Peptides against a protein of PDB entry 5ZK1. Designs and how they scored, part 22

Target 1, 52 residues: chain A of PDB entry 5ZK1
Amino acid sequence: KREVRLMKNREAARECRRKKKEYVKCLENRVAVLENQNKTLIEELKALKDLY
Target 2, 52 residues: chain A of PDB entry 5ZK1 as posed
Amino acid sequence: KREVRLMKNREAARESRRKKKEYVKCLENRVAVLENQNKTLIEELKALKDLY

## One batch from the design tools (peptide; made by RFdiffusion4, then SolubleMPNN)

Design b2_p14_2_s4
Fold by OpenDDE base, seed 5:
Structure b2_p14_2_s4 (fold): chain B 52 residues (1-52), chain A 14 residues (1-14)
Amino acid sequence: as target 1 above (52 residues)
Amino acid sequence: PPPPAPPPLPPPPP
């Protein structure tokens, strides 16, 4: 009984760390996309202001 | 457990 509980705990801890890493990577990708979109929108807004 | 991943971003406007 004890060894099976310890094995299941180790598996659950590995899965928790995996899910955390995937979540952080999803946030990093989202930040990179938003930063690129924001940069483009700021450049477009500057170009439009320089025309008027 | 970590929170669920946020929903995908909407596509950029055309």
Scores: peptide ipSAE 0.023, ipTM 0.515, DockQ to the pose 0.061
Fold by OpenDDE base, seed 2:
Structure b2_p14_2_s4 (fold): chain B 52 residues (1-52), chain A 14 residues (1-14)
Amino acid sequence: as target 1 above (52 residues)
Amino acid sequence: PPPPAPPPLPPPPP
């Protein structure tokens, strides 16, 4: 009984670390996309202000 | 539990 509980805990801990790594990678990609979109919008707004 | 999935990305600007 104890060995089975320890095995299940090790499997759950591996899965938790995997899901955390996937979540961080998803956030990093989201930040990179939003930073690029924000930069583009700021550059477009600057170009519009330089025309008027 | 794992944190909730982030919402989908907005579409790129046109």
Scores: peptide ipSAE 0.024, ipTM 0.511, DockQ to the pose 0.101
Fold by OpenDDE base, seed 1:
Structure b2_p14_2_s4 (fold): chain B 52 residues (1-52), chain A 14 residues (1-14)
Amino acid sequence: as target 1 above (52 residues)
Amino acid sequence: PPPPAPPPLPPPPP
């Protein structure tokens, strides 16, 4: 009984670490996209302000 | 539990 509980806990801990890594990767990708979009919008706004 | 969401990005400079 104890060994089965320890095995299930190790499996749950592996899956928790996997889900955390996937979540961090999703956030890093979203940050990179939003930072690029933000830079482009700031450059477009600057170019527009330089025309007036 | 999933990690907490990061804080929102700071607003762009004016």
Scores: peptide ipSAE 0.023, ipTM 0.500, DockQ to the pose 0.040
Fold by OpenDDE base, seed 4:
Structure b2_p14_2_s4 (fold): chain B 52 residues (1-52), chain A 14 residues (1-14)
Amino acid sequence: as target 1 above (52 residues)
Amino acid sequence: PPPPAPPPLPPPPP
């Protein structure tokens, strides 16, 4: 009984670390896209303000 | 053209 519980805990801990790594990578990609979009929108807003 | 929207974020791990 104890060895089976320790094996299941090691499997659950490996899966938890995998899911966390995938989630962080998705957040990093979303941040990079939003930062690029925000930069472009700020540059467009500056160019529009320089016309008026 | 702006890059395609990233896929929707998965829910946070429990």
Scores: peptide ipSAE 0.024, ipTM 0.530, DockQ to the pose 0.295

Design b2_p14_3_s1 (from b2_p14_3, 5 letters changed)
Fold by OpenDDE base, seed 2:
Structure b2_p14_3_s1 (fold): chain B 52 residues (1-52), chain A 14 residues (1-14)
Amino acid sequence: as target 1 above (52 residues)
Amino acid sequence: SYVEELEKRIEKLE
C-alpha cells in the first residue's frame, strides 16, 4: 500500500511539471506574437506620422 | 521593453 501511494505521487508530480512547462510555453509564444504585432503596428504608425 | 520605448517615442510625436 505505501509503495503504490509513493508511485502515484511521483506520477502526479511528473504530470504537474509537464502541464506547467506546456502552460509557460503557450504564454511565451502568445507574448512573442503580441510583442511582434505591437512592434509592427508601432513602426507603421511612426511611418505614417513621418509622412505628415 | 522595445515596444514600450517605441510607444513613448510615438507619444512625443502627438
Scores: peptide ipSAE 0.037, ipTM 0.600, DockQ to the pose 0.064
Fold by OpenDDE base, seed 1:
Structure b2_p14_3_s1 (fold): chain B 52 residues (1-52), chain A 14 residues (1-14)
Amino acid sequence: as target 1 above (52 residues)
Amino acid sequence: SYVEELEKRIEKLE
C-alpha cells in the first residue's frame, strides 16, 4: 500500500513538472509572436507616416 | 522591456 502511494505521487509530480514546462514554452512562443506582430505594425505605421 | 520600447515608439507615431 505505501509503495503504490509513493509511485503515484512521483508520477503526479513528473506530470505537473511536464505541464508547467509546456505552459511556459507556450507563453514564450506567444510573447515572441506578439513582439513580432507589434514590430511589423510599428514599421507599417512608420511607412504610412513617411508617405504623408 | 522590448514591449515598453515598442509602446514608446507607438506613442511617438501618434
Scores: peptide ipSAE 0.032, ipTM 0.579, DockQ to the pose 0.083
Fold by OpenDDE base, seed 5:
Structure b2_p14_3_s1 (fold): chain B 52 residues (1-52), chain A 14 residues (1-14)
Amino acid sequence: as target 1 above (52 residues)
Amino acid sequence: SYVEELEKRIEKLE
């Protein structure tokens, strides 16, 4: 009984770490996309402002 | 999962 509980706890802890790593990676990718989009929009706004 | 939904939403914005 004790060994089975320790095994299940180790598996749950591995799965928790995996899900956390995936979540952080998704946030990092989302930040990179938003930063690039924001940069492009700022450059376009500057180019429009320099025409007038 | 919520993570898989976020990944699919990011892929549509690239």
Scores: peptide ipSAE 0.030, ipTM 0.554, DockQ to the pose 0.123
Fold by OpenDDE base, seed 4:
Structure b2_p14_3_s1 (fold): chain B 52 residues (1-52), chain A 14 residues (1-14)
Amino acid sequence: as target 1 above (52 residues)
Amino acid sequence: SYVEELEKRIEKLE
């Protein structure tokens, strides 16, 4: 039936949007962690440079 | 220095 195909397409589109949102959130969290790690490493390298 | 170049790149991303 046409209605069953439209329902399955609507469910698939909802699931695709959910997965995309979760993927973006995972990338945003990974970026924030890497930026903080890089900042700490640069501050440590600066402190080491200021000792010499 | 390489550190000063990295610092300037981070400051542009904040």
Scores: peptide ipSAE 0.034, ipTM 0.586, DockQ to the pose 0.057

Design b2_p14_3_s2 (from b2_p14_3, 8 letters changed)
Fold by OpenDDE base, seed 1:
Structure b2_p14_3_s2 (fold): chain B 52 residues (1-52), chain A 14 residues (1-14)
Amino acid sequence: as target 1 above (52 residues)
Amino acid sequence: SYVKKLEEKIKKLE
């Protein structure tokens, strides 16, 4: 009984750490994409303002 | 803390 509970707790803790790592990676990728899009839009707006 | 900072940064970029 005790060993099975300890095994299940170790598995649940591994899965919790995996899900947290995947969520952080998703957020980091979303930040990187949005920062790049914002940079491109600012550069395009600057180039357009420098023409007029 | 780090996760909340990323979520707050996303909300400012959208």
Scores: peptide ipSAE 0.587, ipTM 0.907, DockQ to the pose 0.824
Fold by OpenDDE base, seed 4:
Structure b2_p14_3_s2 (fold): chain B 52 residues (1-52), chain A 14 residues (1-14)
Amino acid sequence: as target 1 above (52 residues)
Amino acid sequence: SYVKKLEEKIKKLE
C-alpha cells in the first residue's frame, strides 16, 4: 500500500512539472508572437506617417 | 513569479 502511494505521487509530480513547463512555453511563444506583431505594426505605422 | 510576469505582459499586448 505505501509503495503504490509513493509511486503515484512521483508520477503526479512528474506530470505537474511537465504541464507547468508546457504552460510556460505556451506563454513565452504567445509573448514572442505578440511582441513581433506589435513591432511590425509600429514600423508600418511609422513608415506611413513618414510618407504623409 | 515568472509566470505572472508573462501573463501580465500578454494582458498588455492584447
Scores: peptide ipSAE 0.589, ipTM 0.907, DockQ to the pose 0.826
Fold by OpenDDE base, seed 2:
Structure b2_p14_3_s2 (fold): chain B 52 residues (1-52), chain A 14 residues (1-14)
Amino acid sequence: as target 1 above (52 residues)
Amino acid sequence: SYVKKLEEKIKKLE
């Protein structure tokens, strides 16, 4: 029936949007972690250089 | 794409 095909398409589209949102969040978190690590390393290197 | 910009940013930070 047409209604069953439309229901399955709506479910597939919801799942596709969910997976895309999770992937974007994973990338954003990875960027935030790497930027914070780089900031900490730069601050530590600055503190060491300010001692000498 | 926003996704491509994030992937390119990660590749520069690693």
Scores: peptide ipSAE 0.578, ipTM 0.905, DockQ to the pose 0.850
Fold by OpenDDE base, seed 5:
Structure b2_p14_3_s2 (fold): chain B 52 residues (1-52), chain A 14 residues (1-14)
Amino acid sequence: as target 1 above (52 residues)
Amino acid sequence: SYVKKLEEKIKKLE
């Protein structure tokens, strides 16, 4: 029936949006961790350079 | 896209 196809399409579209949101959040968290690690390493290198 | 920009940024930071 047409109604069942429209319902399944709406469910698939909701699931696609959910998966996309989770993937974006995973990428954003990975960027935040790597940027923080790089910042810490740059600050440590600067502190070492300021000692010598 | 925003996703591609994040993927490219990760690839540059690794």
Scores: peptide ipSAE 0.589, ipTM 0.908, DockQ to the pose 0.805

Design b2_p14_3_s3 (from b2_p14_3, 5 letters changed)
Fold by OpenDDE base, seed 1:
Structure b2_p14_3_s3 (fold): chain B 52 residues (1-52), chain A 14 residues (1-14)
Amino acid sequence: as target 1 above (52 residues)
Amino acid sequence: DYVKELEKRIKELE
């Protein structure tokens, strides 16, 4: 029946949007962690340079 | 390790 195909498509589209939202959130969190790590490493390198 | 948990979750969504 056409209705069953439309229901399955709506479900798949909801799941696709959910996965995309979770993926973007994981990327945003990874970027924030990498930016903080990079900042710390730059500060450590600066402190090491200021000793010479 | 928080980084490894993020990488695991990314791989589960691909």
Scores: peptide ipSAE 0.029, ipTM 0.565, DockQ to the pose 0.056
Fold by OpenDDE base, seed 5:
Structure b2_p14_3_s3 (fold): chain B 52 residues (1-52), chain A 14 residues (1-14)
Amino acid sequence: as target 1 above (52 residues)
Amino acid sequence: DYVKELEKRIKELE
């Protein structure tokens, strides 16, 4: 029936949007961790250069 | 490792 196909499409579209939102959130968190690690490593390298 | 848990979660969405 047409109505069942439209319901399944709406469900698939909701799930696609959910998965995309979770994927973006995981990437944003990974970027934030890597940026913080890089900042810490740069600060440590600076402190080592300021010691010599 | 927090980065490994994020990588696992990314791979579950592919």
Scores: peptide ipSAE 0.030, ipTM 0.565, DockQ to the pose 0.055
Fold by OpenDDE base, seed 2:
Formats: C-alpha cells, structure tokens, sequence
Structure b2_p14_3_s3 (fold): chain B 52 residues (1-52), chain A 14 residues (1-14)
C-alpha cells in the first residue's frame, strides 16, 4: 500500500509540473501577441499624429 | 523594459 501511494504522488507531481509548464507557455505566447499588437497600434497612432 | 517604453510612448500620444 505505501509504495502505490508514493507512485501515485510521483505521477500527480509530474502532471502538475506539466500543466504548470503549459500554462506558463500559454501566458508567454499571449504576452508576446499583446506586446506586438501594442507596438503596431503605437506606431500607427504615431504615424497618424505625424500627419497632422 | 519594453513595457516602460510603451507606457512612455502612450503618454507622448495623449
């Protein structure tokens, strides 16, 4: 019984680390997209301001 | 920091 509990805990800990890594990667991708969109919008707003 | 540069540029546009 003890060894089976330790095996299940090791499996749960591996799955927790996997899910955390996937979540961080999803956040990093969202940040990169939003940063690029903000950069483009700021450049467009600058070009519009330089027209007037 | 890229965020601080963006925040500065936004304030220059306001």
Amino acid sequence: as target 1 above (52 residues)
Amino acid sequence: DYVKELEKRIKELE
Scores: peptide ipSAE 0.022, ipTM 0.566, DockQ to the pose 0.083
Fold by OpenDDE base, seed 4:
Structure b2_p14_3_s3 (fold): chain B 52 residues (1-52), chain A 14 residues (1-14)
Amino acid sequence: as target 1 above (52 residues)
Amino acid sequence: DYVKELEKRIKELE
């Protein structure tokens, strides 16, 4: 009985760490995409202003 | 908290 509880706890702790790592990676990728889109839009707006 | 900083940064960029 004790060994099975310790095994299940170790598995749950591994899965919790995996899910946290995947969530952080998803947020980091979303920040990188939005920062690149924002940069592109600012550059396009600058190029448009430099024409007039 | 690094997760909260990322979530804040996303809301500033949207």
Scores: peptide ipSAE 0.566, ipTM 0.902, DockQ to the pose 0.882

Design b2_p14_4_s1 (from b2_p14_4, 6 letters changed)
Fold by OpenDDE base, seed 5:
Structure b2_p14_4_s1 (fold): chain B 52 residues (1-52), chain A 14 residues (1-14)
Amino acid sequence: as target 1 above (52 residues)
Amino acid sequence: EIEKLRKEIEELKK
């Protein structure tokens, strides 16, 4: 039936949007961690340079 | 590395 195909398509589209959102969130979290690590290392390098 | 990840995120948000 046409209705069952439309229901399955709406479910598949919801699942595709969910997977895309979770993948983007994973990449954004990885960027935030790497930026924080870089910031900490720059601050530590500055503190070491301020001692000499 | 970070710039590649930022570019991929931007392409996925289009």
Scores: peptide ipSAE 0.359, ipTM 0.856, DockQ to the pose 0.814
Fold by OpenDDE base, seed 3:
Structure b2_p14_4_s1 (fold): chain B 52 residues (1-52), chain A 14 residues (1-14)
Amino acid sequence: as target 1 above (52 residues)
Amino acid sequence: EIEKLRKEIEELKK
């Protein structure tokens, strides 16, 4: 039936959007972790430079 | 690295 094909297409499109959203969230979390690590390292390097 | 990830996120949001 056409209806079953349209239902499967809607399910596949929902799953594609879900996977895309999860992948974007994973990348955003990775960026946030790396930015925090870089911030900490920059602050530590600044504190070390301010001692000499 | 971070800039590449930011570009990829931007492309994925289009």
Scores: peptide ipSAE 0.366, ipTM 0.856, DockQ to the pose 0.814
Fold by OpenDDE base, seed 4:
Structure b2_p14_4_s1 (fold): chain B 52 residues (1-52), chain A 14 residues (1-14)
Amino acid sequence: as target 1 above (52 residues)
Amino acid sequence: EIEKLRKEIEELKK
């Protein structure tokens, strides 16, 4: 029936949008972790340089 | 690496 195909398409489109949002969140979290690690390493290198 | 991830996020938000 046409209605069942439209329902399945709406469900698939909702699931695709959900997965895309989750993937973007995972990438944003990875960027935030790497930026924090880089900041810490730069601060540690600065502290070592300020000792000499 | 970070700049590649930022570009991918930007492309996914379009």
Scores: peptide ipSAE 0.347, ipTM 0.851, DockQ to the pose 0.821
Fold by OpenDDE base, seed 2:
Structure b2_p14_4_s1 (fold): chain B 52 residues (1-52), chain A 14 residues (1-14)
Amino acid sequence: as target 1 above (52 residues)
Amino acid sequence: EIEKLRKEIEELKK
């Protein structure tokens, strides 16, 4: 009985770490997309300003 | 928005 509880706890801890890593990667990807969009918009605004 | 996401990522990496 104790060994089965320790095995299940190790599996749950591995799954928790996996889910945390996937969630962090999702947030990092969302930040990278928004930063790239902001960079493009700033470059477009600069190019429009340099025409006047 | 971006700054809130950066803070959440930082807290999750601790």
Scores: peptide ipSAE 0.356, ipTM 0.855, DockQ to the pose 0.834

Design b2_p14_4_s2 (from b2_p14_4, 5 letters changed)
Fold by OpenDDE base, seed 4:
Structure b2_p14_4_s2 (fold): chain B 52 residues (1-52), chain A 14 residues (1-14)
Amino acid sequence: as target 1 above (52 residues)
Amino acid sequence: EIEELRKKIKELKE
């Protein structure tokens, strides 16, 4: 029936949007972790340089 | 690495 195909399409479109949002969140979290690690390493290198 | 991830996030938000 046409209605069942439209329902399945709406469900698939909702799931695709959910998965896209989750994937973006995973990439944003990875960037935030790497930026924090880089900041810490730069601060440690600065502290070592300020000792000499 | 970080710049490529930022680029990919931008492309996915367009």
Scores: peptide ipSAE 0.419, ipTM 0.871, DockQ to the pose 0.848
Fold by OpenDDE base, seed 2:
Structure b2_p14_4_s2 (fold): chain B 52 residues (1-52), chain A 14 residues (1-14)
Amino acid sequence: as target 1 above (52 residues)
Amino acid sequence: EIEELRKKIKELKE
């Protein structure tokens, strides 16, 4: 009985770490997309300003 | 929005 509880706890801890890593990666990807969009918009605004 | 996401990523890496 104790060994089965320790095995299940190790599996749950591995799954918790996996889910945390995937969630962090999702947030990092969202930040990277928004930062790239902001950079493009700033470059477009600069190019429009440099025409006048 | 971006600053809140950066803050949340920092909290999750601690």
Scores: peptide ipSAE 0.414, ipTM 0.871, DockQ to the pose 0.790
Fold by OpenDDE base, seed 3:
Structure b2_p14_4_s2 (fold): chain B 52 residues (1-52), chain A 14 residues (1-14)
Amino acid sequence: as target 1 above (52 residues)
Amino acid sequence: EIEELRKKIKELKE
């Protein structure tokens, strides 16, 4: 039935968008963690340089 | 690393 094919296509498109959104969120979280780590290391290096 | 991840996020949002 054409209707069943259209339903399955809509479900597949929803799942594709969901997976894409989750993957983007995973990458954004990884960037945020690395940016925070870099910020902390830069602040520690600054504090060490300001001591000498 | 971070720049490549930012590039990949940009490409995925297009």
Scores: peptide ipSAE 0.429, ipTM 0.874, DockQ to the pose 0.836
Fold by OpenDDE base, seed 5:
Structure b2_p14_4_s2 (fold): chain B 52 residues (1-52), chain A 14 residues (1-14)
Amino acid sequence: as target 1 above (52 residues)
Amino acid sequence: EIEELRKKIKELKE
């Protein structure tokens, strides 16, 4: 029936949007971790340079 | 690495 195909298509479209959102969130979290690590290393390098 | 990740995030939000 047409209705069952439309229901399955709406479910598939919801799942595709969910998977895309979770993948973007994973990439954004990886960027935030790397930016924080770089910031900490720059601050540590500055503190070491301020001692000499 | 970070720049490639930022580019990929941008492409996925378009």
Scores: peptide ipSAE 0.419, ipTM 0.874, DockQ to the pose 0.854

Design b2_p14_4_s3 (from b2_p14_4, 4 letters changed)
Fold by OpenDDE base, seed 5:
Order: structure tokens, then sequence, then C-alpha cells
Structure b2_p14_4_s3 (fold): chain B 52 residues (1-52), chain A 14 residues (1-14)
């Protein structure tokens, strides 16, 4: 009984760490996309200001 | 949006 509980706890802890890593990666990808979009818009606005 | 996402990522890495 004790060994099975310790095994299930280790499996649950591995799965928790996996899900946390995937969620962090999703948030980091969303930040990278939004930062790139903001950079492009700032560069386009600069190019328009440099023409006039 | 970006500031909130960065703060959530920070809390998750602590």
Amino acid sequence: as target 1 above (52 residues)
Amino acid sequence: EIKKLKEEIKKLKE
C-alpha cells in the first residue's frame, strides 16, 4: 500500500511539472508574438514619420 | 496584456 501511494505521488508530480512547463511555454510564445507585432507596428510608424 | 503575461510567467517560475 505505501509503495503504490509513493509511486502515484511521483507520477502526479511529474505530470504537474510537465503541464506547468507546457503552460509557461504557451505564455512565452504569446508574449513573443505580441512583442514582434508591437515591434513591426513601431517600425512601420517610424518609416511613415521618416517619409514626412 | 504583455505586462500581465510577463508577471504570470514570473510567478510560475518562482
Scores: peptide ipSAE 0.455, ipTM 0.880, DockQ to the pose 0.812
Fold by OpenDDE base, seed 2:
Order: sequence, then C-alpha cells, then structure tokens
Structure b2_p14_4_s3 (fold): chain B 52 residues (1-52), chain A 14 residues (1-14)
Amino acid sequence: as target 1 above (52 residues)
Amino acid sequence: EIKKLKEEIKKLKE
C-alpha cells in the first residue's frame, strides 16, 4: 500500500536526522575536549614561564 | 585536528 511506504519513508527520514544530530554532537564534544586540553596546556606553560 | 573537525561540522550543518 502507498500509505505504508510513506510511513516507512517518514520513519527512515526521522532516523537519518537523529543519527546526523548525534554524529554532529560527537564531533562538537571532541572539539570542546581538545580546545579545553589546549587551553589548560597553554595556562600551565604560562604559569611555568611566570616562575622565571 | 581541531580545524579539520570544525570544517567537517560546518559541512554537516549546511
């Protein structure tokens, strides 16, 4: 039936959008972790330089 | 690494 095909297509499109959103969130979290690590290392290097 | 990840995120939001 046409209606069952349209329902399955709507479900597949919702799942595709969900997976894309989760993948983007994973990449954004990875960027945030690496930016925070870089910030901490720069602050530690500054504190070490300010001792001399 | 960070620059490449930011570019990939940008392409995925288009």
Scores: peptide ipSAE 0.450, ipTM 0.878, DockQ to the pose 0.831
Fold by OpenDDE base, seed 3:
Structure b2_p14_4_s3 (fold): chain B 52 residues (1-52), chain A 14 residues (1-14)
Amino acid sequence: as target 1 above (52 residues)
Amino acid sequence: EIKKLKEEIKKLKE
């Protein structure tokens, strides 16, 4: 009984760490996309301002 | 948005 509980706890802890890592990766990807979009918009706004 | 996401990522890496 104890060993099975320890095994299930180790499995749950591995799954929790996996899900946390995937969630962090999704947030990092979202940040990278938004930073790139903001960079492009800032460059476009600069190019428009440099015309006037 | 970006600042909040960076703060959340920071808290998740602690």
Scores: peptide ipSAE 0.458, ipTM 0.879, DockQ to the pose 0.843
Fold by OpenDDE base, seed 4:
Structure b2_p14_4_s3 (fold): chain B 52 residues (1-52), chain A 14 residues (1-14)
Amino acid sequence: as target 1 above (52 residues)
Amino acid sequence: EIKKLKEEIKKLKE
């Protein structure tokens, strides 16, 4: 009985760490996409300003 | 948005 509870706790802790890592990766990817979009928009605004 | 996401990532890495 005790060993099975310790095994299940180790599995749950591994799964929790995996899910946390995946969630951080999703947030980092969202930041990278938004930073790239902002960079493109700033470059487009600069190019428009340099035409006038 | 970006500043809030960076702060959330920071808190999750602590």
Scores: peptide ipSAE 0.451, ipTM 0.878, DockQ to the pose 0.882

Design b2_p14_4_s4 (from b2_p14_4, 4 letters changed)
Fold by OpenDDE base, seed 2:
Structure b2_p14_4_s4 (fold): chain B 52 residues (1-52), chain A 14 residues (1-14)
Amino acid sequence: as target 1 above (52 residues)
Amino acid sequence: EIEELKKEIEKLKE
C-alpha cells in the first residue's frame, strides 16, 4: 500500500535526522573537551612561568 | 585536529 511506504519513509527520515544530530553532538563534545584541555595546559604553563 | 573537527561540524550543519 502507498500509505505504508510513506509512513516508513517518514520514520526513516526521522531516524536519519536523529543520527545526524547525535553525530554532530559527539563532534561538538570532542571539540569542547580538547579546547578545555588546551586552556588548562596554557593556564598551567602560565602559572609555571609566573614562578620564575 | 580541533580545526578539522570544526570544519566537519560546519559541513554537517549545511
Scores: peptide ipSAE 0.389, ipTM 0.859, DockQ to the pose 0.880
Fold by OpenDDE base, seed 4:
Structure b2_p14_4_s4 (fold): chain B 52 residues (1-52), chain A 14 residues (1-14)
Amino acid sequence: as target 1 above (52 residues)
Amino acid sequence: EIEELKKEIEKLKE
């Protein structure tokens, strides 16, 4: 009985760490996409300003 | 938005 509880706790802790790592990666990817979009929009605005 | 996401990432790395 004790060993099975310790095994389940180790599995739950591994799964919690995996889910946390995946969530951080999703947030980092969202930041990278938004930073790239902002960079493109700033470059487009600069190119438009340099035409006038 | 971006700064809030960066702050949340930082809290999750602590």
Scores: peptide ipSAE 0.399, ipTM 0.860, DockQ to the pose 0.891
Fold by OpenDDE base, seed 5:
Order: C-alpha cells, then sequence, then structure tokens
Structure b2_p14_4_s4 (fold): chain B 52 residues (1-52), chain A 14 residues (1-14)
C-alpha cells in the first residue's frame, strides 16, 4: 500500500511539471508573437514617418 | 496583455 501511494505521487508530480512546462511555453510563444507584431507595426509607422 | 503574460510567466518560474 505505501509503495503504490509513493509511485502515484511521483507520477502525479511528473505530470504536474510536464503540464506547467507546456503552459509556460504556450505563454512565452504568445508573448513572442505579440512582441513581433508590435515591432513590425512600430517599424511600419517609422517607415511612414520617414516618407513625409 | 504582454506585461500581464510576462508577470504570469515570472510567477510560474518561481
Amino acid sequence: as target 1 above (52 residues)
Amino acid sequence: EIEELKKEIEKLKE
């Protein structure tokens, strides 16, 4: 009984760490996309201001 | 949005 509980706890802790890593990666990807979009818009606005 | 996402990532790395 104790060994099975310790095994299940180790499995649950591994799964928790996996899900946390996947969620952080999703948030980091969203930040990278938004930062790139903002950079592109700033560069386009600069190019328009440099024409006039 | 971006700053809130960065703040959530920071809390998750602690």
Scores: peptide ipSAE 0.391, ipTM 0.861, DockQ to the pose 0.821
Fold by OpenDDE base, seed 3:
Structure b2_p14_4_s4 (fold): chain B 52 residues (1-52), chain A 14 residues (1-14)
Amino acid sequence: as target 1 above (52 residues)
Amino acid sequence: EIEELKKEIEKLKE
């Protein structure tokens, strides 16, 4: 009984760390996309301002 | 948005 509980706890802790890592990766990807979009929009706004 | 996402990522790396 104790060993099975320890095994299940280790499995749950591995799954928790996996889910946390995947969630962090999703947030990092979202930040990278938004930073790239903001960079492009700032460059487009500069190019438009340099025309006037 | 971006700053809040960066702060959430930081808290999740602790």
Scores: peptide ipSAE 0.405, ipTM 0.862, DockQ to the pose 0.856

Design b2_p14_5_s1 (from b2_p14_5, 7 letters changed)
Fold by OpenDDE base, seed 5:
Structure b2_p14_5_s1 (fold): chain B 52 residues (1-52), chain A 14 residues (1-14)
Amino acid sequence: as target 1 above (52 residues)
Amino acid sequence: SELEKLKEELEKLE
């Protein structure tokens, strides 16, 4: 009984770490896309201002 | 899951 509980706890802890890593990777990708979009919009706004 | 929804939303923006 004790060993089975320790194995299940280790599995649950591995799964929790996996889900956290996937969540962080998803946020990092979202930040990278938004930063690139913001950079492009700032460059377009600058180019528009430099025409006037 | 909420994580899978966020991945699918990210894939639509690439």
Scores: peptide ipSAE 0.024, ipTM 0.524, DockQ to the pose 0.082
Fold by OpenDDE base, seed 4:
Structure b2_p14_5_s1 (fold): chain B 52 residues (1-52), chain A 14 residues (1-14)
Amino acid sequence: as target 1 above (52 residues)
Amino acid sequence: SELEKLKEELEKLE
């Protein structure tokens, strides 16, 4: 029936948007952690260079 | 899933 196809398409579109939102959030968190780690390592490298 | 793998890799870095 046409109604069942439209319902399944609407469900698939909701699930696609959910998965995309979760993927973007995971990338944003990964970028934030890597940026913080990179900042700390650069600060430690500067502190070591200032000792010698 | 690839999304579960990325979550597990993030948890290892915290």
Scores: peptide ipSAE 0.023, ipTM 0.518, DockQ to the pose 0.088
Fold by OpenDDE base, seed 1:
Structure b2_p14_5_s1 (fold): chain B 52 residues (1-52), chain A 14 residues (1-14)
Amino acid sequence: as target 1 above (52 residues)
Amino acid sequence: SELEKLKEELEKLE
Protein backbone atom coordinates (compact mmCIF):
# COMPACT_ATOMS: atom_id res chain seq x y z
CA LYS B 1 0.00 0.00 0.00
CA ARG B 2 2.68 2.65 0.91
CA GLU B 3 4.83 1.87 -2.19
CA VAL B 4 1.83 2.35 -4.55
CA ARG B 5 1.16 5.80 -2.98
CA LEU B 6 4.85 6.78 -3.44
CA MET B 7 4.76 5.57 -7.09
CA LYS B 8 1.57 7.61 -7.81
CA ASN B 9 3.15 10.70 -6.17
CA ARG B 10 6.29 10.32 -8.36
CA GLU B 11 4.11 9.97 -11.50
CA ALA B 12 2.02 13.05 -10.53
CA ALA B 13 5.23 15.07 -9.89
CA ARG B 14 6.64 14.03 -13.34
CA GLU B 15 3.37 15.04 -15.05
CA CYS B 16 3.30 18.40 -13.16
CA ARG B 17 6.90 19.15 -14.34
CA ARG B 18 5.98 18.12 -17.94
CA LYS B 19 2.89 20.41 -17.97
CA LYS B 20 4.92 23.33 -16.53
CA LYS B 21 7.62 22.87 -19.24
CA GLU B 22 4.95 22.79 -22.00
CA TYR B 23 3.24 25.91 -20.55
CA VAL B 24 6.56 27.85 -20.47
CA LYS B 25 7.27 26.79 -24.10
CA CYS B 26 3.80 28.01 -25.17
CA LEU B 27 4.43 31.38 -23.44
CA GLU B 28 7.89 31.71 -25.07
CA ASN B 29 6.38 31.01 -28.52
CA ARG B 30 3.54 33.53 -27.85
CA VAL B 31 6.06 36.22 -26.84
CA ALA B 32 8.19 35.54 -29.97
CA VAL B 33 5.13 35.75 -32.32
CA LEU B 34 3.77 38.92 -30.64
CA GLU B 35 7.21 40.61 -30.66
CA ASN B 36 7.64 39.81 -34.38
CA GLN B 37 4.10 41.05 -35.24
CA ASN B 38 4.67 44.22 -33.19
CA LYS B 39 8.02 44.85 -34.95
CA THR B 40 6.41 44.39 -38.41
CA LEU B 41 3.48 46.70 -37.53
CA ILE B 42 5.90 49.38 -36.22
CA GLU B 43 7.99 49.13 -39.43
CA GLU B 44 4.82 49.41 -41.61
CA LEU B 45 3.64 52.42 -39.55
CA LYS B 46 7.07 54.10 -39.99
CA ALA B 47 7.03 53.46 -43.76
CA LEU B 48 3.52 54.99 -43.98
CA LYS B 49 4.58 58.06 -41.91
CA ASP B 50 7.69 58.57 -44.10
CA LEU B 51 5.35 58.94 -47.17
CA TYR B 52 3.72 62.09 -45.64
CA SER A 1 -6.88 20.69 -22.31
CA GLU A 2 -6.01 24.36 -21.51
CA LEU A 3 -2.51 23.71 -22.97
CA GLU A 4 -4.02 22.29 -26.20
CA LYS A 5 -6.21 25.42 -26.57
CA LEU A 6 -3.16 27.65 -26.12
CA LYS A 7 -1.22 25.62 -28.77
CA GLU A 8 -4.15 25.94 -31.23
CA GLU A 9 -4.32 29.73 -30.59
CA LEU A 10 -0.57 30.04 -31.28
CA GLU A 11 -0.83 28.01 -34.52
CA LYS A 12 -3.47 30.55 -35.76
CA LEU A 13 -1.05 33.48 -35.13
CA GLU A 14 1.87 31.95 -37.15
Scores: peptide ipSAE 0.023, ipTM 0.522, DockQ to the pose 0.090
Fold by OpenDDE base, seed 2:
Structure b2_p14_5_s1 (fold): chain B 52 residues (1-52), chain A 14 residues (1-14)
Amino acid sequence: as target 1 above (52 residues)
Amino acid sequence: SELEKLKEELEKLE
């Protein structure tokens, strides 16, 4: 039936949008962790250079 | 899921 195909298409589109949102959030968290680690390493390298 | 494994690996790096 046409209605069952339209329902399944709406469900698949909702699931695709959910998966995309979760993937973007995972990448945003990865970027934030790497940016913080990079900042800390730069600060440690500055502190070590200021000792010599 | 594969995405949940990636989230758990990120939480171990914090």
Scores: peptide ipSAE 0.023, ipTM 0.515, DockQ to the pose 0.079

